# Designs tried in a protein design run: peptides against a protein of PDB entry 5OK6. Part 200

Target 1, 215 residues: chain A of PDB entry 5OK6
Amino acid sequence: ELPGLDSQWRQIENGESGRERPLRAGESWFLVEKHWYKQWEAYVQGGDQDSSTFPGCINNATLFQDEINWRLKEGLVEGEDYVLLPAAAWHYLVSWYGLEHGQPPIERKVIELPNIQKVEVYPVELLLVRHNDLGKSHTVQFSHTDSIGLVLRTARERFLVEPQEDTRLWAKNSEGSLDRLYDTHITVLDAALETGQLIIMETRKKDGTWPSAQL

## One batch from the design tools (peptide; made by RFdiffusion4, then SolubleMPNN)

Design b2_p30_7_s1 (from b2_p30_7, 16 letters changed)
Fold by OpenDDE base, seed 2:
Structure b2_p30_7_s1 (fold): chain B 215 residues (1-215), chain A 30 residues (1-30)
Amino acid sequence: as target 1 above (215 residues)
Amino acid sequence: MHHEHIDISDHPEFLAQIEKAEEQAKKLFE
C-alpha cells in the first residue's frame, strides 16, 4: 500500500532519516538509479497519485556492467548516475514500488576516512595468489580502510595456511615489480592497492629462509 | 638478503607465470 505523497516525500527526503541524513560509519546505504529517482520525485511532487508520472518498480539495470556478478559500471557518479539512500529509505521505496525482478539491491557501507565519512561504492578487489602456485587465485573484496593485516589473514584463510606457518605479502606494482607489504598496520588505501592488483602471499621455508631471498 | 623490492624483469620465467595469472583473472572481471 502506497502512503500519501507528502508522507513518501518526508520519509525519503527528510534530513533526519532520509537522503540527507548524516553518514555513520558501518551503516548500510543503497544506490538508486538517478532517472528512476527523478521520476519518483516528479510523481510525489505532482500531488496526484493517479498521475501518469508513476515511476513503477525500481530498476537499477543501467548501473550494472554484468548481470552475473552484479558488478557496478566503472566511473558512476553520485547525483548524476545514482542517488544514495539510507537503509530505511531504501526499504520504504522497495516496499512501495518493488525492485525489478532478479536485481539485487546495491548495498554499500559507510567507511571512516580521515576527517570524513563516505559511502564506499567501489571497494577494492584484490587478486590473491601463493608464491608457489600462481595458477590458483582468489579474488577478494576489501575496504580501503581494511588493514594489510586483514588482507594477510584473509589470504591465509583462503589458502588454508596452518597457524605455525609464517607468511608475508607482496604487491605487484604498476612498474611490473614486486613491493613487500611489510607494514601490516597500514590500510589498503595507504598501501595504494587497487582493484585487479596481484597480491602474492609468500610462505617461509622450514629452514627459516624466504623463497624471495633467492630472487 | 632481505628484499623489500623485487624487479621481476630479471626473472622472465616468474614474470611469465604472473602474466598468465593476471590474464586468467582479467577474464574473470570481464
Scores: peptide ipSAE 0.310, ipTM 0.853, DockQ to the pose 0.609
Fold by OpenDDE base, seed 5:
Structure b2_p30_7_s1 (fold): chain B 215 residues (1-215), chain A 30 residues (1-30)
Amino acid sequence: as target 1 above (215 residues)
Amino acid sequence: MHHEHIDISDHPEFLAQIEKAEEQAKKLFE
């Protein structure tokens, strides 16, 4: 059952648990397509439950680049293309109105950046490859706040690298050269890694030499 | 010599492999 219109508004828009609540690192927030949300606002503010302004099911179709991988379109802007709701508010709306059949929720995490918390709508998708087999890649999503160490560990896991094998990462930079990601404690953001960027995992030879030393 | 930075432009075969990998990846992001 749909709650009263005023109740809906208060539940979703309140500053403590709704849309306006403070961001907390690690929490899940959800994207809602702006037009749908505006329609919902109009509906609940209209005061007539039988109004023609009923928004129907949540439909985020316009936010997706494709319906296969459900990737977001690039360049979406909060407040223009979508609104962000905390998990509780999102689940309320889904409960009340439903979500378009087959469409996944767009869940994102709050991350903590220097001096700011934000919902990371666009995590970094890196192209991971091995130095000796560049033709086999793994696309893996990382937060900007993830460490290079995590990227390395993830690469090792994806490529089933044995624990005894020593590995390190190189990033292909915008100039077309490779930069070694030496410091594994810095973040993806600090390393200025970007979506689509090629990250090469180099494995140390048994003789103790690095393949890159031969270049 | 290549401890922290490698100019792969000097290594055309390797560069070609990288470029091929990137081209394949573009298809994944489209």
Scores: peptide ipSAE 0.306, ipTM 0.852, DockQ to the pose 0.630
Fold by OpenDDE base, seed 4:
Structure b2_p30_7_s1 (fold): chain B 215 residues (1-215), chain A 30 residues (1-30)
Amino acid sequence: as target 1 above (215 residues)
Amino acid sequence: MHHEHIDISDHPEFLAQIEKAEEQAKKLFE
């Protein structure tokens, strides 16, 4: 059974626990397609539960570029294409109206940037490869706030690099060359890494030389 | 002094491998 319309509005839109509440790092927020949300707003503000403005189940189909990996379309804008709801509000809406069959929720995390908390709608997906076998790749998602050190550790783990092996990273830049990611303390954001970018893990040779020295 | 920048245009075989990897990336992310 659906709650009263005023109750729905208060649960979702109130400034304390609803859509407008402050962001906190590590929280989960969810995307809701803008047109659906506006229809919901009209419905609950209309005061008639039997109104033709009933929004139906949540359908975020227009936000996805594919129904295989359920990746978001590029360039979506908050307030124009979608709204962000805290987890509690999202779960209320899903419980009341349902979610389109087979469609996953669009869950995103709040990240801490230098001066602001932000819901990271587009985490960075990097293409990780080894210098000696570029044909074997691992696509791995990172936050913009993750360190290059974490990227390196993740690459080592994915490629099952032994602890005694020394490794370092290179990024293919927009100019078509490779830049060494020598500072492992900077973030993915600081390094300006982007989704789809090739990151090459180089492993030091047993003789102490680097393969890249021969390039 | 460590190598910090590589112009891969001087290494056609390696470049070809990189380009192949990037093509795969495009298919995955577009």
Scores: peptide ipSAE 0.312, ipTM 0.856, DockQ to the pose 0.665
Fold by OpenDDE base, seed 1:
Structure b2_p30_7_s1 (fold): chain B 215 residues (1-215), chain A 30 residues (1-30)
Amino acid sequence: as target 1 above (215 residues)
Amino acid sequence: MHHEHIDISDHPEFLAQIEKAEEQAKKLFE
């Protein structure tokens, strides 16, 4: 049921539990399309529940590039294209106004970067392949804060690599060459990996040699 | 000695395979 307009404003915009609350690593936040949110603000600030400014159900359609995979458009900007709400505030709005039928919520996680918390709107989607069969790929999402070690372990799991097999990663760089990701302790961010980037998992041969040594 | 960098331009067959893989991937992001 829809609360009073003043109550809605306080619950969503207050600094303690609303939009202005501090970011905490690991928490979920949600994107709301900017135009809808502004319409909602106008509605609740107007003081007339029957106003023509009623925002209707939440519709984030303009934020998606497709309705199949529900990927976000590239280059969206906070405050221009969308606003970020903590989970509690998001769920309130959904309960009050509804979400467009069939449209998934846009949930994102707060990550801890050096000296700052950030909602990671665009996690890194890497294209994982094996050196001996580049035609079979796995697209996997990683946080910028994930280690290269995690990327390697994930690749091993996806390709069903046996525990005794030794593997390492190569990244295709912007120059069109391959750089070995030799330090597994650095993060995806530190390695400057980007969405769509090809990551090649190399498996060591039984004779102890690396396939790349033959290149 | 181990390599840390590979210039794929010196390996046309491998380059072609990479380009094909990337093309397929691009379709997944469209």
Scores: peptide ipSAE 0.310, ipTM 0.853, DockQ to the pose 0.641

Design b2_p30_7_s2 (from b2_p30_7, 17 letters changed)
Fold by OpenDDE base, seed 3:
Structure b2_p30_7_s2 (fold): chain B 215 residues (1-215), chain A 30 residues (1-30)
Amino acid sequence: as target 1 above (215 residues)
Amino acid sequence: MHHEHIDISAHPEFLEKVRQAEEQAKKLLA
């Protein structure tokens, strides 16, 4: 059941768990398409539940680049293309108005960067492959704050690498060469890894040599 | 030989495999 218009406004925008609440690392926030949100604002500010300003169900279609993997379009800007809502506020809106059938929620995490907290709207999607079978890739999402060690562990898990097998990572850079990711303690951000970047996991040979030594 | 940086342009077969992998991956993202 829809609450009163004033109650909706207070809950979503001005509440303690509303749009303007402080960001906290690790929390989930959700994107709402800007035009829908503006329509909702007009509806609740109008004071007439029977008005022509009823926003309908949440539809984030214009934010998506594709409807298969539901990737966001590049270059979206907060306040222009979308608004960010904390989980509680998002769930309220969904419960009140619904979400367009088939669309997933656009959930993102608050991350802690050296100087600020921010909602990581664009985490890094890496293309993980094995050196000896480049035709089999796993696309995996990572936070900019995740370590290279996590990327390596994830690659090992995805490719079912046995514990006794020794592995290391190479990143294909923009210059068309490979750079070894030898420091596993730095972050994805520190390593300047980007979405769509190919990460090659190399497995040490039984003779103790590395395949890359042949290159 | 211990490599930290590899110019794969010198290895056309490997480069082609890399390119194919990237293209296939892009299709999975679309």
Scores: peptide ipSAE 0.381, ipTM 0.887, DockQ to the pose 0.568
Fold by OpenDDE base, seed 5:
Structure b2_p30_7_s2 (fold): chain B 215 residues (1-215), chain A 30 residues (1-30)
Amino acid sequence: as target 1 above (215 residues)
Amino acid sequence: MHHEHIDISAHPEFLEKVRQAEEQAKKLLA
């Protein structure tokens, strides 16, 4: 059963636990399609629970580029295309109105950037490949705040690299060259890695030489 | 010697493989 309209408004829009609450690193927030949210606002502000302005189930379909991988469309803008809600508020809305059948929630994490907390709506999706077999790739999502070390470890894991094997990463840059990601302590953001960027994992030869030395 | 930067333009075969990988990625991410 739906709570009172005023209660809904207060629960979702408040500054302590609702839409306006401060961001905290590591917390989950959820995207709600803007038109649905506006419809909900109109409904609860109208004061008539039986109004024809009832928003129905949450439907984020327009935010997705496809219903297979459920990736977001590029270029979505907060406040224009979607609204961000903290987990508690999201779960309330889902409880009250439901979510479109089969549609996953759009959950994102708050990340800590040097001077700001931000909901990372678009994590970086990197294309990981091995130097000796560029045709076999793993697309892996990383936060901008993740270290290059994590990218390397992830690549090693995905390609089942043995612990004794020595590996390093190269990034395909916009100039058409490869740049070695030698500093594993910097972040994905610091390295300026972008979605769709090719990251090549090189494995050291048994003779102690690197394959890239022959290039 | 290539230490921190590799100009792969000098290696057409490898460059082509890289290009193909990127094109495949576009399909996967589209």
Scores: peptide ipSAE 0.375, ipTM 0.884, DockQ to the pose 0.624
Fold by OpenDDE base, seed 1:
Structure b2_p30_7_s2 (fold): chain B 215 residues (1-215), chain A 30 residues (1-30)
Amino acid sequence: as target 1 above (215 residues)
Amino acid sequence: MHHEHIDISAHPEFLEKVRQAEEQAKKLLA
């Protein structure tokens, strides 16, 4: 059951649950393909429920690079490729128009950055490896706001490192060198880590020496 | 010795392993 067109407009565009509501850290927002959203706007502003401008079900297909992992295409731009809606507004649209069968919602979190809140559309996906076996990797997603300490703990967990083992991280930079991530209190953003970047976890030897000393 | 930066260009075997790991990542993320 579709509500009145004016009601739809008010629920989605305005009010405490509307598109223009303030961002709050930790809240979920959803991506909607821009063309669909514009079609919806035209429909509800047109005043005719039987108009040929009816948008149909939400279809975010053009935002995905694949239908297997449902990863977003790189380089999508807010306002050009997609619109961000708060959870309440998203759920209203889905309930009214439906979502294309088989497509997952594109849910993202609001993060707190210095002096700004933003929806983190592209969390950082790091390639975690051990220094002694670079061929065995774990791809793990992190927020830009996550600490290097969390990255290290995550790496330790994924590779089943024992609590008594001492470990540290190296990042492969664009110059083809390794930079030690020695400050575990800075964030992924502060360390300028990027999606696809190789992060090497080094484990201290029993003799107290580091394998990297041989490099 | 305290290391904060390593130039792996002088270590061809390790460099190759790094390259392979990165290639794997690209494949997984594509």
Scores: peptide ipSAE 0.374, ipTM 0.885, DockQ to the pose 0.623
Fold by OpenDDE base, seed 2:
Structure b2_p30_7_s2 (fold): chain B 215 residues (1-215), chain A 30 residues (1-30)
Amino acid sequence: as target 1 above (215 residues)
Amino acid sequence: MHHEHIDISAHPEFLEKVRQAEEQAKKLLA
């Protein structure tokens, strides 16, 4: 059942718990398509629950590039294409109006960057491969704030590398060369890794040599 | 020999494999 219009407005837009509340690292926020949200605003501001301005169920279809992997379109802009809501507000709207059948929620995390909190709408999707079998890849999503160490651990896990095996990463750069990601403590952002970038995991040979030494 | 940077242009077969992997990835991400 829908709450009163004023109650809806306060619950969703209230600066303490709603759309304008402070971001906190690690929290989940959700994208709502801008047109739907504006329709909702008009509805609740109109003061008439029987108004023809009823927004219907949340429909984020225009934000998606595809309905298979539910990837977002590139270049979406906050305030123009979508609004961000904290989890509580999102769940209220979904409970009141529903979400379009089959659509997943667009959940994103707040990350901490130097001197700013941000909802990471576009995390980095890296293409992980092994040096000896470039034909078998794993696409894995990482935050810009994730360490190269995490990327390496993730690659090791995906390729079932045993703990005693020594591994390291190479990034294929835009110039068509490989750069070694030797510092595992820096972040994906620091390393300037981008979506679609090929990351090659090299495994040390039993003789103690690296395959890349022959390249 | 220690490497921090590898120019794979000198290794055409490997470069081709890299390109193929990237192309395949683009298809998966599309």
Scores: peptide ipSAE 0.370, ipTM 0.884, DockQ to the pose 0.612

Design b2_p30_7_s3 (from b2_p30_7, 14 letters changed)
Fold by OpenDDE base, seed 1:
Structure b2_p30_7_s3 (fold): chain B 215 residues (1-215), chain A 30 residues (1-30)
Amino acid sequence: as target 1 above (215 residues)
Amino acid sequence: MEREHIDISGHPEFAAKIEQAEAQAAAMLA
């Protein structure tokens, strides 16, 4: 059973626990398609629970690029395409109205950047490959706040590199050349890595030389 | 001193493999 319209409004829009509450690093927030949310607002503000303005179940279909991988469309803008709700508010709405059958929630994390906290709607998806087997790739998501060291460790894990093997990373830049990701302590953001960017893991040869020396 | 930048334009086979890998990945994400 749905709570009263005024109660719904307060739960979702209340500045303490609702849409306007402060961001906290590590917390989960959820995307809600803008038109649905506006319909909901109109419904609860209308004062008639039996109104034809009933929003129905949450449907985020327009935010997805596909319904197979449930990847978000590129270039979505907060306040235009979607609104962000904290986990509690999201769960209330889902409980009250439901979520379209088969659609996953669009959960994102608050990240701490040097001068701002924000919900990271678009984590960086890197294409990881090995220098000697470019035909086998792994697409892996990273936060902008993740270190290059983590990218390297992740690549090593995905390609089952043994601990005694020495590895390093190269990024294909916008000019089509390769830049070595030498400093493993900087972040994905610092390295200006972007979604879809190719990252090549190079493994040192037994003779101590690097394969890239031949390039 | 180890190289930190590589121009692969002079390595057409390697460049082609890279492009192929990228194309395959793009197709998978589309």
Scores: peptide ipSAE 0.419, ipTM 0.901, DockQ to the pose 0.629
Fold by OpenDDE base, seed 2:
Structure b2_p30_7_s3 (fold): chain B 215 residues (1-215), chain A 30 residues (1-30)
Amino acid sequence: as target 1 above (215 residues)
Amino acid sequence: MEREHIDISGHPEFAAKIEQAEAQAAAMLA
C-alpha cells in the first residue's frame, strides 16, 4: 500500500537517510531511471494521490543494453540518465510501485578510492584466458579497488589451477602488446585495466621456465 | 633479466589467436 505523498517524499529525499545520504564504503546503492524518478517527484509533490501523474512500476529498461545479460549502456550519467538511491530508499520505492516484471535491480557498491567514496556504476569486466588455450575465456567482473592478486587468484580458480602451480598475469595493452602485471599488490585502477581488456594467465612449466620466454 | 613486456608483432600466429579470442568473446556477449 502506498503511504501518504509527504511520507514518500520524506522517506526517499530525506537528507539524512535518503538520496542525499553520505556514501559509505561497502554499501549497496541502486540506479533508478531518471524519467521515472522525475515522474515520481511530480506525483508526490503534486499533493493529489488521485492525479494522473502516478508513475507506475519502476522501469529501468532504457538503462540496459539488452534484456539478456542486463548490462548497462555505456556512458550513462548520474543526474541525467539515472538517480542513485541507497538500498533502503530503493526497497521502499519497489514495495510501493513495483519493478517491471523480469527486470533485475541495478545494484552497485560504494567503493573507497584514495580521496573519495563513489558508487561504482561501472566495475571492470576482464577477459581472462590461459596462455596455452586462448579460445576458452572467462569474463569476470572486478572492482577498480580489487588487487591484481585477486585477479590472479580468480583466474586460478576459474581455470582450476592446482595450488602447487605457479602462475602470473599479462595484460594486452592499448598498443596490442603484452605487459606483465608483476606487482600483485596494486589495484585494477592502478594498473589501468579496462573493461574488455584481455588478461592472460601464464602457468610456469615443470622445468621452471615460463612459456612467455619463447615469445 | 625478467621479461616485463612482449611485443607480439613478431609473433603473428599468436597475435591472431589473441584477436580471435577477443572477437569470439565479443560475439558471445552480443
Scores: peptide ipSAE 0.408, ipTM 0.896, DockQ to the pose 0.588
Fold by OpenDDE base, seed 5:
Structure b2_p30_7_s3 (fold): chain B 215 residues (1-215), chain A 30 residues (1-30)
Amino acid sequence: as target 1 above (215 residues)
Amino acid sequence: MEREHIDISGHPEFAAKIEQAEAQAAAMLA
């Protein structure tokens, strides 16, 4: 059931708990397709519940590049393609208008970057492989704020590396060569890792030497 | 001294495997 138009506006657009409230690290925010949101704004601002400007159910279809993995299109821009709503506001809109059948919500997390909070719409997807079997890969999402150490631990877990085995990471750079990710304390952002980038996990030999020494 | 940079251009088989891995991943995500 739809509440009054003024109530809807106050609930969603207010600066304290709605669309304009401050970002807080770790919170969940949701994407809403821009045209739908503008239609909703027009509807509630119009003051007529019977208006032809009724927005209908939320439909984020234009934000997705596929309906299998529900990946977002590349290059979407806040304020142009979508708006961001905090979890409470999103759930209100969904309860009032519904979400297109079968379409998942687009949930994203607020991350803390140097001097700013940001909703991370595009986490970094890294291609993880082992040095001795490049044909078997794992694509894993990481936050820009995740450490290289976490990437390494994740790689070890995905490839079932035993705790006693020593491992390290290499990144294929834009020039096509490999650079060691030797500092595990810096972030994915600090290391300038990008979506689709190949990350090679190297395992130390029993003799104490590294396979890469032969390259 | 520990190596921190590798030019794989001198290792065509390894380079080919890397390219194949990247292509395969791209196809999987397409």
Scores: peptide ipSAE 0.419, ipTM 0.901, DockQ to the pose 0.619
Fold by OpenDDE base, seed 4:
Parts: sequence; structure tokens; C-alpha cells
Structure b2_p30_7_s3 (fold): chain B 215 residues (1-215), chain A 30 residues (1-30)
Amino acid sequence: as target 1 above (215 residues)
Amino acid sequence: MEREHIDISGHPEFAAKIEQAEAQAAAMLA
């Protein structure tokens, strides 16, 4: 049985875990397709539980590029294409109305930027490769707030680099050349890394020389 | 000073391998 309409509204909109509560770094929030959410609002505001305005299952279909990898469409805008709900609110709605069959939830994390908290709807997916074997790649997701150091550590882990091996990163830039990511303390955002960008991990030779010196 | 920028235009085979990897990844991300 669904909760009363007023209870639903209170729980989702202005409860302690409501839509309008402050963002907190590290928390999970979920995207809800705007049309569905507006339908729900109309339903609960209508005062009739048996109304034809019943929203049905949550359907985020229009937010996805495809039903294969369930990646979000590019350029979605909060308040226009979707609304953001904290985890508790999302789970309430799912429990009440269900989620369209086969659709995964669209979960995103709150990140802290220098002067603002933001739900990171589009994390950065980097293409990691080794300098000596470009044919073997790992696509890995990073937050804009992650350090280049983390990218390097992740690359080392994915490619099973031994601790004694010295490594560094290069990024392929928009001009088609390679720029060394020498400052490991800056963030992915600071380095202006973008989804789909190729990141090359270079491993130092045993003789102490770098392979890139030959390029 | 360590090298910080590399123009790979002079290395067509290397560049081709990079492009191939990127193309494969792009297809996966699409």
C-alpha cells in the first residue's frame, strides 16, 4: 500500500532526507527523469490516490543513450531533464512505485569542489594504456576531484605494475600530442582530463632511461 | 629537465595504434 499523498510529498520534498536538503560530500544521490517526477508531483498534489495522474513505475529511459551500457545522454541538465534525490528519497519512491523493468538506478556521488558541493553526474572515464602495448586498454572512471596520483596508482594496479617499477603518465591532448602529467597532486579537473581521453602509463627501463626519450 | 611534451607526428605507427585504441574505447563509451 502506498503512503498517503501528503505523506509522500512531505517525505520526498521537505523531509530530513528530502530533495531540497543540503548536499553532503560522499553521499549518493539519484537521478529521476523530470517528466515522471512532475507526474508524481501532480499526482500527490491532486489529493486523489485513484487519479488517472498516477505516475506508474519510475522510468528514466529518456536519460539513457542506450539500453546496453546504460550510459547517460550527454548534456543533461538538472531541473530540465532530471531531478536529483538523496538516497533515502529515491529508495522510498522506488519502493512505492517501482523502477521500470531492467533499468538500473542512476546513482551519483556528491563531490566537494573548492567552493561548492555538487552531484557529479558525469564522472570522467579515462582510457588507460601502457606505452609499450597500446592495444591493451582499461577504461576507468574517475571523479573530477581525484588526483593524478590516484590515476597513476589505478593504472599501476590495473596493469599489475610491481612496486619497484617506476611509472609516470602522459595524456594525449586535443592536438594529438602527448603532455606529461608530472604534477600528481593536481586533480583530474585541474589537469582538464576528459572522458575518452587517452592516458599513457610509461614504465621506466631497468637501465634508468625512459622509453619516451626515443620518441 | 625531463621532457614534458611529445609530438608524435613523426611516429606514424605509434600514432596509428593510439587512434585504434581510442576508436575502440569510443565505441564502448557510446
Scores: peptide ipSAE 0.423, ipTM 0.904, DockQ to the pose 0.668

